# Peptides against a protein of PDB entry 4J2C, part 70

Target 1, 107 residues: chain A of PDB entry 4J2C
Amino acid sequence: MEDPFFVVKGEVQKAVNTAQGLFQRWTELLQDPSTATREEIDWTTNELRNNLRSIEWDLEDLDETISIVEANPRKFNLDATELSIRKAFITSTRQVVRDMKDQMSTS

## One batch from the design tools (peptide; made by RFdiffusion4, then SolubleMPNN)

Design b2_p21_8_s1 (from b2_p21_8, 15 letters changed)
Fold by OpenDDE base, seed 1:
Structure b2_p21_8_s1 (fold): chain B 107 residues (1-107), chain A 21 residues (1-21)
Amino acid sequence: as target 1 above (107 residues)
Amino acid sequence: EEERKERREKLRQELRKFYYE
């Protein structure tokens, strides 16, 4: 069985790109209320929040795998570089999500 | 979206199988 980490990572990356598109639209709608309908605002907001929540959930699962690997290093035989890349992905992606959430909460 | 949910669930299961085997 292949390590599914990279597959999940890829799916999270795609989800982030989708969220960024939704976030941009969300920003546009709120910047020009005269051209925005409540329906589109609500839809965009809900889609964005759901997407971000899904990403956060997947990141929790990925983060758990890191803990498992670190607790059982000989079982998985991941080198330091690979582990660092995995950790960096989780950290940077969490920051991207946090930035969007922070902007949503302050608007 | 449902297809995406199904895919995520399968991937979560694969993670559990691989890392808890």
Scores: peptide ipSAE 0.584, ipTM 0.912, DockQ to the pose 0.768
Fold by OpenDDE base, seed 5:
Structure b2_p21_8_s1 (fold): chain B 107 residues (1-107), chain A 21 residues (1-21)
Amino acid sequence: as target 1 above (107 residues)
Amino acid sequence: EEERKERREKLRQELRKFYYE
């Protein structure tokens, strides 16, 4: 069986791009009320929150796999460079999500 | 979105199988 980590990583990357698109629209709707309906604002806000939550859930699953690998190094035989790349992806992606959430909470 | 959810669930199960078993 092949390690599915990179497949999940790819799906998370796609989800981040989708969330960023929703975030951009959310920002535009709130900055120019003349082009916004309450219905679109509500829909965009809810979709964005749901997408961000999904990303966070997937990141938690990925982070858990790293802990398992580090606890069982001989079983998985991953080198330090690969583990560093995996950790960096989770850290940087969490930051991207956090930045969007912070802006939403202060709007 | 439902298709996305199904794919995520499948991948979550794959992670479980690979890392926990």
Scores: peptide ipSAE 0.581, ipTM 0.911, DockQ to the pose 0.769; fails the geometry check
Fold by OpenDDE base, seed 4:
Structure b2_p21_8_s1 (fold): chain B 107 residues (1-107), chain A 21 residues (1-21)
Amino acid sequence: as target 1 above (107 residues)
Amino acid sequence: EEERKERREKLRQELRKFYYE
């Protein structure tokens, strides 16, 4: 069986791009209420929140795999560089999600 | 959306199989 980490990583990256698009639209809708319907605002807000939650869940799963690898280094035989890349991805992606959530909570 | 949910669930299962076997 092939390690599915990189596949999940790729899906998370795509989800982040989608969330960023929704976030941009969310910002636009709130910036000019005259051109925004309540339905679109609610839809966009809901979709954005759902996407962010999904990303957070996937990151939690990926983070768990890191813990498993670190607890069983001989079983998985990952080098330090690979492990660092995986950790950095999770950390940076969590920050991106947090930044969007922070802006949503203050608007 | 449904396709995405199914894909994510499948990938979650793959992670589980690989890392907990």
Scores: peptide ipSAE 0.581, ipTM 0.911, DockQ to the pose 0.757
Fold by OpenDDE base, seed 3:
Structure b2_p21_8_s1 (fold): chain B 107 residues (1-107), chain A 21 residues (1-21)
Amino acid sequence: as target 1 above (107 residues)
Amino acid sequence: EEERKERREKLRQELRKFYYE
């Protein structure tokens, strides 16, 4: 069995791209309310929040795998570079999600 | 959305199988 980490990583990346698209639309709708319906605002907001929560959940799963690997290095035999890349992905993606959430909470 | 949800669940299961078994 091959390590599914990179597959999950890819799916998270896709989800982030989707969320960023929704976030952009959310921003546009709130920028000019005269061009937006409340229904679209609500839909966009809900979809965005749901996607962000899903991403966060997946990141928690990925982060847990890091802990498992570090606790069992001989079992997984990952080199330091790969482990670093995995950690960096989780950290940077969490930041991207956090930035969107922060803007949503203050708007 | 259900398709995405199903895919995520499958991947979660794969992570579990690989890292916990």
Scores: peptide ipSAE 0.580, ipTM 0.910, DockQ to the pose 0.763

Design b2_p21_8_s2 (from b2_p21_8, 14 letters changed)
Fold by OpenDDE base, seed 3:
Structure b2_p21_8_s2 (fold): chain B 107 residues (1-107), chain A 21 residues (1-21)
Amino acid sequence: as target 1 above (107 residues)
Amino acid sequence: ERERQEERERKRKELREFYYK
């Protein structure tokens, strides 16, 4: 069986791209209220929050796999560099999500 | 929302099948 980590990673990356698009639209709508409808603002906000939540959930699941690998190094025999890449992905993606959430909470 | 939960569970299942085998 092939390690599904990078399959899920790819799905998370796509979700991040989607969220970033929604975030950009959210920013645009709030920047010019005269051209925005409340309905689109609400929809965009809701979709963005839902996407961010989903990403966070997936990151938790990916993070769990890292814990499993570190607890069972001989079972998986992952290269140290690969493990670092996996950790870095989770860390950096969490930061991207956090940045969007912070901006949403302060706006 | 149910669809999002189902998608998450799919991914979780895929991960668990590998990492808890």
Scores: peptide ipSAE 0.694, ipTM 0.946, DockQ to the pose 0.526
Fold by OpenDDE base, seed 1:
Structure b2_p21_8_s2 (fold): chain B 107 residues (1-107), chain A 21 residues (1-21)
Amino acid sequence: as target 1 above (107 residues)
Amino acid sequence: ERERQEERERKRKELREFYYK
């Protein structure tokens, strides 16, 4: 069986790109209220929030795999470099999500 | 949303099948 970590990682990466697009639109709508309808603002905000939540859920699941691997190193035989890349992905992605959430909460 | 939860559960299942085997 192929390690599904990379499959999920890929899906999370795509979700992040989608969220960043929604965030950009959200920013544009709030920067120029004259061109924004309440409907689009609400839709964009809701979609963005839902996407970010989904990413956070996936990151929790991916993070759990890290704990499992670290608790069972001989079972999975992952080298330090690969494990580092996996950890870095989770950490950096959480930061990207946090940055968007912080900007949304301060606007 | 049901669809989002189904997607998450699919991924969780795949991960569990590999990491808890």
Scores: peptide ipSAE 0.691, ipTM 0.947, DockQ to the pose 0.555
Fold by OpenDDE base, seed 5:
Structure b2_p21_8_s2 (fold): chain B 107 residues (1-107), chain A 21 residues (1-21)
Amino acid sequence: as target 1 above (107 residues)
Amino acid sequence: ERERQEERERKRKELREFYYK
């Protein structure tokens, strides 16, 4: 069986790209109300929120796998570099999500 | 929204099958 970590990682990366696009549109709509309808603002806000939540869910699941690997190093036989890459992905992605959420909360 | 939950559960199941085997 292939390690499903990379499958989930790929889906998280896609969701991040989608969220970043939604965030940009959200910012544009709020900056120029003349180009915005209430319907688009509401839709964009909701989709952005839902995407960010989904990313956070997947990151929790990925983070759990890290703990399992660290508790059972001989079973999974991952080198230190591979494990570091996985940890870095989770950390950096959480930061990207946090930055968007922080900006939304101040608007 | 149900679709998002179903997708999450699919991924969770795949991860569990590998890491809790």
Scores: peptide ipSAE 0.683, ipTM 0.944, DockQ to the pose 0.567
Fold by OpenDDE base, seed 4:
Structure b2_p21_8_s2 (fold): chain B 107 residues (1-107), chain A 21 residues (1-21)
Amino acid sequence: as target 1 above (107 residues)
Amino acid sequence: ERERQEERERKRKELREFYYK
């Protein structure tokens, strides 16, 4: 079978894009409460939190695969550059999620 | 929320099948 890392990575990236859109809408709703409905605020907030949680779960699973590869380098024969890219993706994505969560908690 | 859990489990299964085989 083909390495599923990039399939999951793609789904994480899609979820990040969705979360960023929801976050933007969330900020807009809070900037002008007079035009925002409680229903949309609640929906947006919940959907955003759910997306962020899903991303964090997937990142944990992806991070585990990196640990497995590093523990078994001969089994997977992964290029050093490829491994670096995978690590960088997880690190940067975690930071993106953290930034959104921090802004939500301080608003 | 069930759908989210099922989606996660699907991805976990795919990863496990490759990385733990």
Scores: peptide ipSAE 0.690, ipTM 0.946, DockQ to the pose 0.564

Design b2_p21_8_s3 (from b2_p21_8, 11 letters changed)
Fold by OpenDDE base, seed 1:
Structure b2_p21_8_s3 (fold): chain B 107 residues (1-107), chain A 21 residues (1-21)
Amino acid sequence: as target 1 above (107 residues)
Amino acid sequence: SEAEKEEREKKREELKKFYYE
């Protein structure tokens, strides 16, 4: 069986890109109300929130795998560099999500 | 969406199968 970590990682990366686009639009809509309809604001906001939540859920799953690997190093025998990359990805992605959420909460 | 939830669940299942086997 192949390690599915990279598959989930890929999905997270795609979701991050999507979220960043939605976040940009969200910001634009709020900056210029004259061009913003309630429908688009609501849609964008909901899509963004859903996307961010999805990312967070996937990150939790990925983070759990790290814990499992570290608890059972001989079973998985992952390269140290690979493990570091996995950890860094989770950490940095969580920060990206947090930054967007923080800005949304203050608007 | 339901499709998104389904996809997420599948990924979770895959992870579970691999890491908890």
Scores: peptide ipSAE 0.529, ipTM 0.886, DockQ to the pose 0.648
Fold by OpenDDE base, seed 4:
Structure b2_p21_8_s3 (fold): chain B 107 residues (1-107), chain A 21 residues (1-21)
Amino acid sequence: as target 1 above (107 residues)
Amino acid sequence: SEAEKEEREKKREELKKFYYE
């Protein structure tokens, strides 16, 4: 079977794109209260929070696979480049999520 | 949503199956 890492990675990437869109809308709603309803703010905030949580959960799963691969290198035989790409993806994505969460917590 | 949770769980199981078998 194919390595499901890439499937989950793809889902995380899609979720990030969705979250970024929600975050942009969230920012716009808070910047101009005259165009924002409480209902839309609440909905956007909730959807954004849920998306971010989903991303974080998937990243934990992906991160676990890294540990497994590193503990069993002969079983998976991943080259250093691929492993680095996987690690970089997790690290950079966590940063993106953290940045959005930080801004939400201060607003 | 419940559908999203189910999808996530499915992916977790796929990862588990591949990496722990």
Scores: peptide ipSAE 0.527, ipTM 0.884, DockQ to the pose 0.651
Fold by OpenDDE base, seed 5:
Structure b2_p21_8_s3 (fold): chain B 107 residues (1-107), chain A 21 residues (1-21)
Amino acid sequence: as target 1 above (107 residues)
Amino acid sequence: SEAEKEEREKKREELKKFYYE
């Protein structure tokens, strides 16, 4: 069986791209109310929240795999570089999500 | 959506099979 980490990673990356688009629209709608309807604001907000939640869920699963690998290094035989890349992806993606959530909570 | 939930569950199961096997 092939390691499914990269598959989930790909899904997270896709979700991040979607969230970034929604976030951009969200900011535009709030900055210019004359061009925004309440319906679009609500829809965009809900879609964005759902995407962010999805990302966070996948990141938790990915983070758990890191712990398993570190506890069983001989079983998985991942080199230090690969493990570092995986950790960095989780850390950086969490930061991206946090930044968007922080801006939404202060609006 | 339900489709998204199904996809997520599929991925979680794949991770489970590989890492907890």
Scores: peptide ipSAE 0.525, ipTM 0.883, DockQ to the pose 0.684; fails the geometry check
Fold by OpenDDE base, seed 3:
Structure b2_p21_8_s3 (fold): chain B 107 residues (1-107), chain A 21 residues (1-21)
Amino acid sequence: as target 1 above (107 residues)
Amino acid sequence: SEAEKEEREKKREELKKFYYE
């Protein structure tokens, strides 16, 4: 069986790209209210929040896999570099999500 | 969407099958 970590990682990456696009639109809508409808603001906000929440959930699942691997090193026998890359992905992605959430909460 | 939810759930199940087998 193929390790599904990379599949989920790919989905998270896609979700991040989508969120970044939504976030950009969100900022544009708030910067120029004259070009924004309430409907689009609400839609963009909700889509963005849902996307970010989905990412966070997937990151929790991915983070759990790290714990399982570290608790059972012989079972999975992952390369140390690979494990480091997995950890770095989770850490950096959480930061990206956190930055967007922080900006949304302060607006 | 429901399709997206289903896809996400499938991925979660795949993780469970692999890491908790």
Scores: peptide ipSAE 0.519, ipTM 0.879, DockQ to the pose 0.743

Design b2_p21_8_s4 (from b2_p21_8, 14 letters changed)
Fold by OpenDDE base, seed 1:
Structure b2_p21_8_s4 (fold): chain B 107 residues (1-107), chain A 21 residues (1-21)
Amino acid sequence: as target 1 above (107 residues)
Amino acid sequence: DEEAKKEREKKREELRKFYYE
């Protein structure tokens, strides 16, 4: 069986791109209320929250795989560079999500 | 979104099969 980590990683990357688009629109709507309807604000906010939650959910699953690999190094025998890339992806993506969530909580 | 839900469940199942079995 092929390691499905990269498949889930790809889905997370797509979700991040979607969330970033929604976040940009969310920012624009709040910066210029005259161009925003309550309906669009609510829709954008809900979609953004759902996307961020989905990303965090997948990151938890990916992070768990790291723990399993590190607990069973002989079984998986992953290259050290590959493992570092996986960890960096999770860390950096969590930061991207955190930055958006922080801005939403302070609005 | 049912399709998105199904996709997520499939990916989680794949992770489970690979890393826990």
Scores: peptide ipSAE 0.522, ipTM 0.881, DockQ to the pose 0.729; fails the geometry check
Fold by OpenDDE base, seed 2:
Structure b2_p21_8_s4 (fold): chain B 107 residues (1-107), chain A 21 residues (1-21)
Amino acid sequence: as target 1 above (107 residues)
Amino acid sequence: DEEAKKEREKKREELRKFYYE
């Protein structure tokens, strides 16, 4: 069985890219109401929130795997560098999500 | 989106199988 961590990681990365695009559009719509319909604003907002929530959910699952690996290092035989990369991915991605959420909550 | 939910659930299940079993 292949380690599904990488599959989920890949999906998170795709979701981040999608969210960043939606976030950009979200900011544009709010900055220039003349170019925006209420329908598009609502759609963009909902899609963005859904994507961010999806990312956060996956990150929780990925973070849990880290704890399991650290508790059972001999079972998984992960290189220290690989483990560091996994941790860094989760940390940095959480920051990206947090930054977008912070801006949305203040608008 | 039901398809998205199903896909997420499949991935969660795969994680469970790999890391908990």
Scores: peptide ipSAE 0.523, ipTM 0.882, DockQ to the pose 0.682; fails the geometry check
Fold by OpenDDE base, seed 5:
Parts: sequence; structure tokens; C-alpha cells
Structure b2_p21_8_s4 (fold): chain B 107 residues (1-107), chain A 21 residues (1-21)
Amino acid sequence: as target 1 above (107 residues)
Amino acid sequence: DEEAKKEREKKREELRKFYYE
């Protein structure tokens, strides 16, 4: 069986791009109410929250796989570089999500 | 999006099979 980590990673990356687009629209709608309907604001807000939650869930799953690999290094035979890349992806993506959530919570 | 949910569930299942079994 092929290691599915990269497949889930790819899905997370796509979800991040979608969330960033929604976040941009969300900020625009709130900055200029004259161009916004309440319906679009609500839709955008809900879609954004759902996307962020989905990303966080996948990151949790990916993080768990790292724990398994570190507990069983011989079984998976991942080198230090690959493991570092995986960890860095999770860390950086969590930061991106956190930044958006922080801005939403203070608006 | 139900189709998207199904796709994500399949990916999670693949992770489970590879790493936990």
C-alpha cells in the first residue's frame, strides 16, 4: 500500500486555498457593508468556519500519523528530512488557520 | 457537500489502514 500522507496533505492544501478565498471575501464584506447583503455575509462566514474546521480535523489525523511513525521508525523507514517536512507542514498550516480564526473572533 | 464528505472519509480510512493496522 502506498503511503496516503501526501494525498491527505494535498487535500488540506486545497482546503486552505478555498478558506483563504472565503476569508478574503469575508473581510471585504465586513469592511464595506454597502456592498454586502446579510445573506452573503452569513453564507461566507459559515462556509469559512466549516472549511477551517475540516482543515483542523485533517491536521489532527496527519499529526497522529507522525506519532505512529516516531514510535515505529523501522516499520515505516522515513528519513529525517521527510519527517521534518511533514511536521513543518502541519505546524505552518495550523498557524495559517489560527491567524484566520483569531481575526474572525475579534470582529 | 456530501460528496466531499465521502471523499474525506475515504482518505481518513486510508490513513487508518496504512498507519494503524
Scores: peptide ipSAE 0.520, ipTM 0.880, DockQ to the pose 0.777
Fold by OpenDDE base, seed 3:
Structure b2_p21_8_s4 (fold): chain B 107 residues (1-107), chain A 21 residues (1-21)
Amino acid sequence: as target 1 above (107 residues)
Amino acid sequence: DEEAKKEREKKREELRKFYYE
C-alpha cells in the first residue's frame, strides 16, 4: 500500500482554496449589505464553516500520522526532510484556517 | 455533495489502513 498522506494533503489544499474563495465572498457580502441577500450570506457562511471544519478534521488525521511515524520510524522510513515538509504543511494550514475563523468570529 | 463526501471518507479510510494497521 502506498502512503496516502499526499493524497489527503492534496484534498486539504483543494479545500483551502475553496474556503478562501468562500471567505472572499463572505467578506464582500458583509461589506455591502445592500447587495447581499440573507440567503446568500447564510449559504456562504455555512459552506465556509463546513469547509473549514473538514480541513480541521483532515489536519487532525494528518497530525496523528506524524505522531505514528515518529513513534515507529523504522516502519515508515521517512527522512527528516519529508517529515519536516509534512509538519510544516499542517502548521501553515492550521494558521490559514485560524485566520479565517478569527475574522469570522469577530464579525 | 455526497459523491465528494464519499471520496473524502475513502481517503480517510486509506489513511487509517496505512497508518493504524
Scores: peptide ipSAE 0.521, ipTM 0.878, DockQ to the pose 0.898

## One batch from the design tools (peptide; made by RFdiffusion4, then SolubleMPNN)

Design b2_p22_1_s1 (from b2_p22_1, 15 letters changed)
Fold by OpenDDE base, seed 5:
Structure b2_p22_1_s1 (fold): chain B 107 residues (1-107), chain A 22 residues (1-22)
Amino acid sequence: as target 1 above (107 residues)
Amino acid sequence: SSERRRRREELREQLRKFYYDP
């Protein structure tokens, strides 16, 4: 069986792009109420929050795999560079999600 | 959206099988 980590990583990246698009629209709707309906604001807000929660869940699953690999290095035989790349992806993606959540909490 | 949810569940199962397989 092939390691599915990179496939999940790719899906998380796509989800981040989707969330960023929703975040952009959310910002636009709040900045110009004349172009916004309450229905679109509510839909965009809910979709954005749901997407962010889904990303966070996937990141937790990916982070757990890191712990498993580090506890069983001989079984998985990943080099330090690969493990570093995986950790960096999780860290940076969590930051991107956190930035959007912080901006939503202040609006 | 439903397709994405289904894909995510499948991938979670793959992660479980790969990393928790003895």
Scores: peptide ipSAE 0.590, ipTM 0.916, DockQ to the pose 0.780
Fold by OpenDDE base, seed 3:
Structure b2_p22_1_s1 (fold): chain B 107 residues (1-107), chain A 22 residues (1-22)
Amino acid sequence: as target 1 above (107 residues)
Amino acid sequence: SSERRRRREELREQLRKFYYDP
């Protein structure tokens, strides 16, 4: 069986791109209230929050897999470079999500 | 949306099977 990590990684990346699009629209709506409806703002906000929550959940799952691999190195036979790439992805993606969440919480 | 949710659930299951399978 092939390791599904990279598949999940790809889906998370797509979700991040979607969230960034929603975030951009969210920002635009709040910056120009004259062209924004309450309904669109609420919809965009909710969709964005739901998307970010989903990403965070997936990242937790991915992070758990790393812990499992590190606890059972012989079973999975992943080299340090691969593990480093996986860890870096989780770290950087969490930062991207955090940045959006921080901006939403301060608005 | 429902399709996306289903896809995510499937992927979670795949992760579980791969990493927790003895």
Scores: peptide ipSAE 0.590, ipTM 0.916, DockQ to the pose 0.788
Fold by OpenDDE base, seed 4:
Structure b2_p22_1_s1 (fold): chain B 107 residues (1-107), chain A 22 residues (1-22)
Amino acid sequence: as target 1 above (107 residues)
Amino acid sequence: SSERRRRREELREQLRKFYYDP
């Protein structure tokens, strides 16, 4: 079996792009309420929140794999560079999600 | 979408098999 980490990473990246698009639309709808329908506001808000929660869930799974690899280095035989890249991805992606959530909570 | 949900569930299972199987 091949390591599925990079596949999950790719799916998370796609989800982040989707969330960023939804977030942009969310801000546009709130900036001009006269042109926004309640249905689109509700849909966009729910889709955005669901997408962010999905990303957070996947990041938790990915983060757990890091812990497993570090606890069992001989079993997986990953070099330090690869492990650093994986950690950096999780950290930076969590920050992107947190920034969107913070802006939503203050609006 | 339902397809994305299924895909994510399948990937979670793959992670489990790869990282938790002895």
Scores: peptide ipSAE 0.591, ipTM 0.916, DockQ to the pose 0.798
Fold by OpenDDE base, seed 1:
Structure b2_p22_1_s1 (fold): chain B 107 residues (1-107), chain A 22 residues (1-22)
Amino acid sequence: as target 1 above (107 residues)
Amino acid sequence: SSERRRRREELREQLRKFYYDP
């Protein structure tokens, strides 16, 4: 069986791109109320929040796999570089999500 | 959206099978 980590990673990356697109639209709607409807603002906000929540869930799953690998190194035979890449992805992605969430909470 | 949800569920299951496989 192939390690599905990189596949999940790819899907999370796609989800982040989607969220960033929604975030951009969300920002545009709030910056120019004359071109925004309450319906679109609400839809965009909800979609964005849902996407961010899904990403966070996936990151938790990925983070758990890292813990499993670290607890069972011989079973998975991952080198330090690969493990570092996985950890860095989770850390950086969490920060990207957090930045969007912080801006949403203050707007 | 439903397609993405199904994909995520499938991938979660794959993670479970791979990393929790005895």
Scores: peptide ipSAE 0.593, ipTM 0.917, DockQ to the pose 0.806

Design b2_p22_1_s2 (from b2_p22_1, 13 letters changed)
Fold by OpenDDE base, seed 3:
Structure b2_p22_1_s2 (fold): chain B 107 residues (1-107), chain A 22 residues (1-22)
Amino acid sequence: as target 1 above (107 residues)
Amino acid sequence: SAAEEERRKKAREELRKFYYDP
């Protein structure tokens, strides 16, 4: 079986792109209430939250796989460089999500 | 979308099978 880590990674990346678009719209709606309806604000907010939650869910799964690999390195035979790349992706993506969530919680 | 949700679900399932197989 092929390692599905990058399949999930790809889905996370897509979700991040979607979330960033929704976040931008969310920001625009809140910056100009005269052009925003409550319905669109609510829809955008909910979609954004759902995407962020999905990302966080997948990141937890990806993070756990790293722990599994490190606990049994012989089984998976991943080099340090690849593990570092995987870890970096999780860390950086969590930061992106955190930044959006922080801005949403303060508004 | 439904398609996206299905892909994500499938990916998570594959991840589980690959990494949690004994």
Scores: peptide ipSAE 0.532, ipTM 0.900, DockQ to the pose 0.878
Fold by OpenDDE base, seed 4:
Structure b2_p22_1_s2 (fold): chain B 107 residues (1-107), chain A 22 residues (1-22)
Amino acid sequence: as target 1 above (107 residues)
Amino acid sequence: SAAEEERRKKAREELRKFYYDP
């Protein structure tokens, strides 16, 4: 079986891009209430939150795979550089999600 | 979307099979 890590990573990346677009719209709607309807605000907020939750879910799964690999290094025999890249991706993506969530919670 | 959710679900399942396969 092919290592599916990159498949999930790809889906996370797509979700991040979508979330960033929704977040931008969310910000615009709140910055100019005269151009915003409650319906669009609610829709955008819900879509954004759903995307963020999906990302967080996938990141947890990805992070768990790293723990499994590190606990069983001989079974998977992953390159150290590759493992570092995977860890960095999870860390940086979590930060991106956290930044958006922080702004949403304080609005 | 539903299609996206299904892709994600399948990907997670593949992840489980690969990394938790004894």
Scores: peptide ipSAE 0.530, ipTM 0.899, DockQ to the pose 0.812
Fold by OpenDDE base, seed 2:
Formats: structure tokens, C-alpha cells, sequence
Structure b2_p22_1_s2 (fold): chain B 107 residues (1-107), chain A 22 residues (1-22)
């Protein structure tokens, strides 16, 4: 069985790209009300929030796998460099999500 | 989308099987 970490990682990366697009549109809609409808604003806002929530959910699962591996490294036989890359991915992605959420909370 | 949710759900299940099963 192949390591599903990469499958989830891939889905997270796709979700991040989607969220960034939604965030950009969200910003545009709020900056120029003349070109925005309430329906699009609401839809974009909801989709963005849902997307970010999904990312956070997956990151929690990925983060837990790190703890599991570190508790029993011989079972999984992961290279130290690979483990570092996984940790870095989770950390950096959380930061990306946090930045978007921070901007949304101040709008 | 439904397809996206299905993929994500499947991925989470596989993750569980791989990391949490003895």
C-alpha cells in the first residue's frame, strides 16, 4: 500500500489554489461594490470559508500522522529529510490559510 | 463539488488505514 500522505497533500495543494482564487475574487468584490452582487459576495465568502476549513481539517490529519510516525519511526521507515518536508508543508500551508483568515476577519 | 468531497473522503479513509491500523 502506498503512503496516502501524498494523496491528501495533493488535495490540500489543490484546495489552496482554489482558496487563493476565491480570496482574490472576494477582495475584488469588496473593493468595488458597483461590480458586485450580494449573491456573488455571499457565494464567494461561503465557498472560501468552506475551502479554508477543509484545508485546516486535512492539515490536522496530516499533522497527526507526523506524531504517529515520530512515535514509531521503525514502522514507517521515513527518511528524516522527507519528514522535514512534510512538517514544512504543514507549517507553511497553515500560514497561508492564517493570512487569508486574518484578512477576512478584518473586513 | 461532489467529486471533490468524494476524493477527500477517500483520501482520509486511506490515511486512517495506513497510519492508524496496526
Amino acid sequence: as target 1 above (107 residues)
Amino acid sequence: SAAEEERRKKAREELRKFYYDP
Scores: peptide ipSAE 0.529, ipTM 0.898, DockQ to the pose 0.856
Fold by OpenDDE base, seed 1:
Structure b2_p22_1_s2 (fold): chain B 107 residues (1-107), chain A 22 residues (1-22)
Amino acid sequence: as target 1 above (107 residues)
Amino acid sequence: SAAEEERRKKAREELRKFYYDP
């Protein structure tokens, strides 16, 4: 069986790109209220929240796999570099999500 | 989208099979 970690990672990366686009639009709508409708603001906000939630969900699953690998190193035989890359991806992506959430909570 | 959810669902299933199944 082939390791599916990269598959989930790829889906997370796609979701991040989508979220960044939604966040950009969200920012634009709030910057110029005269050009924004409540409907579009609500839609954009909802889509963004859902996307971020999905990312966080997948990151939790990915993070759990790290724990499993570390508990069973002989079974998976992942080298330190690979494991480091995986951990870095989870950490950096969580930060990206957190930054967007922080800005949304203060606006 | 539906396609996106299906891909994510399959990915999570594969993840479970690979990492959680003995």
Scores: peptide ipSAE 0.530, ipTM 0.899, DockQ to the pose 0.899

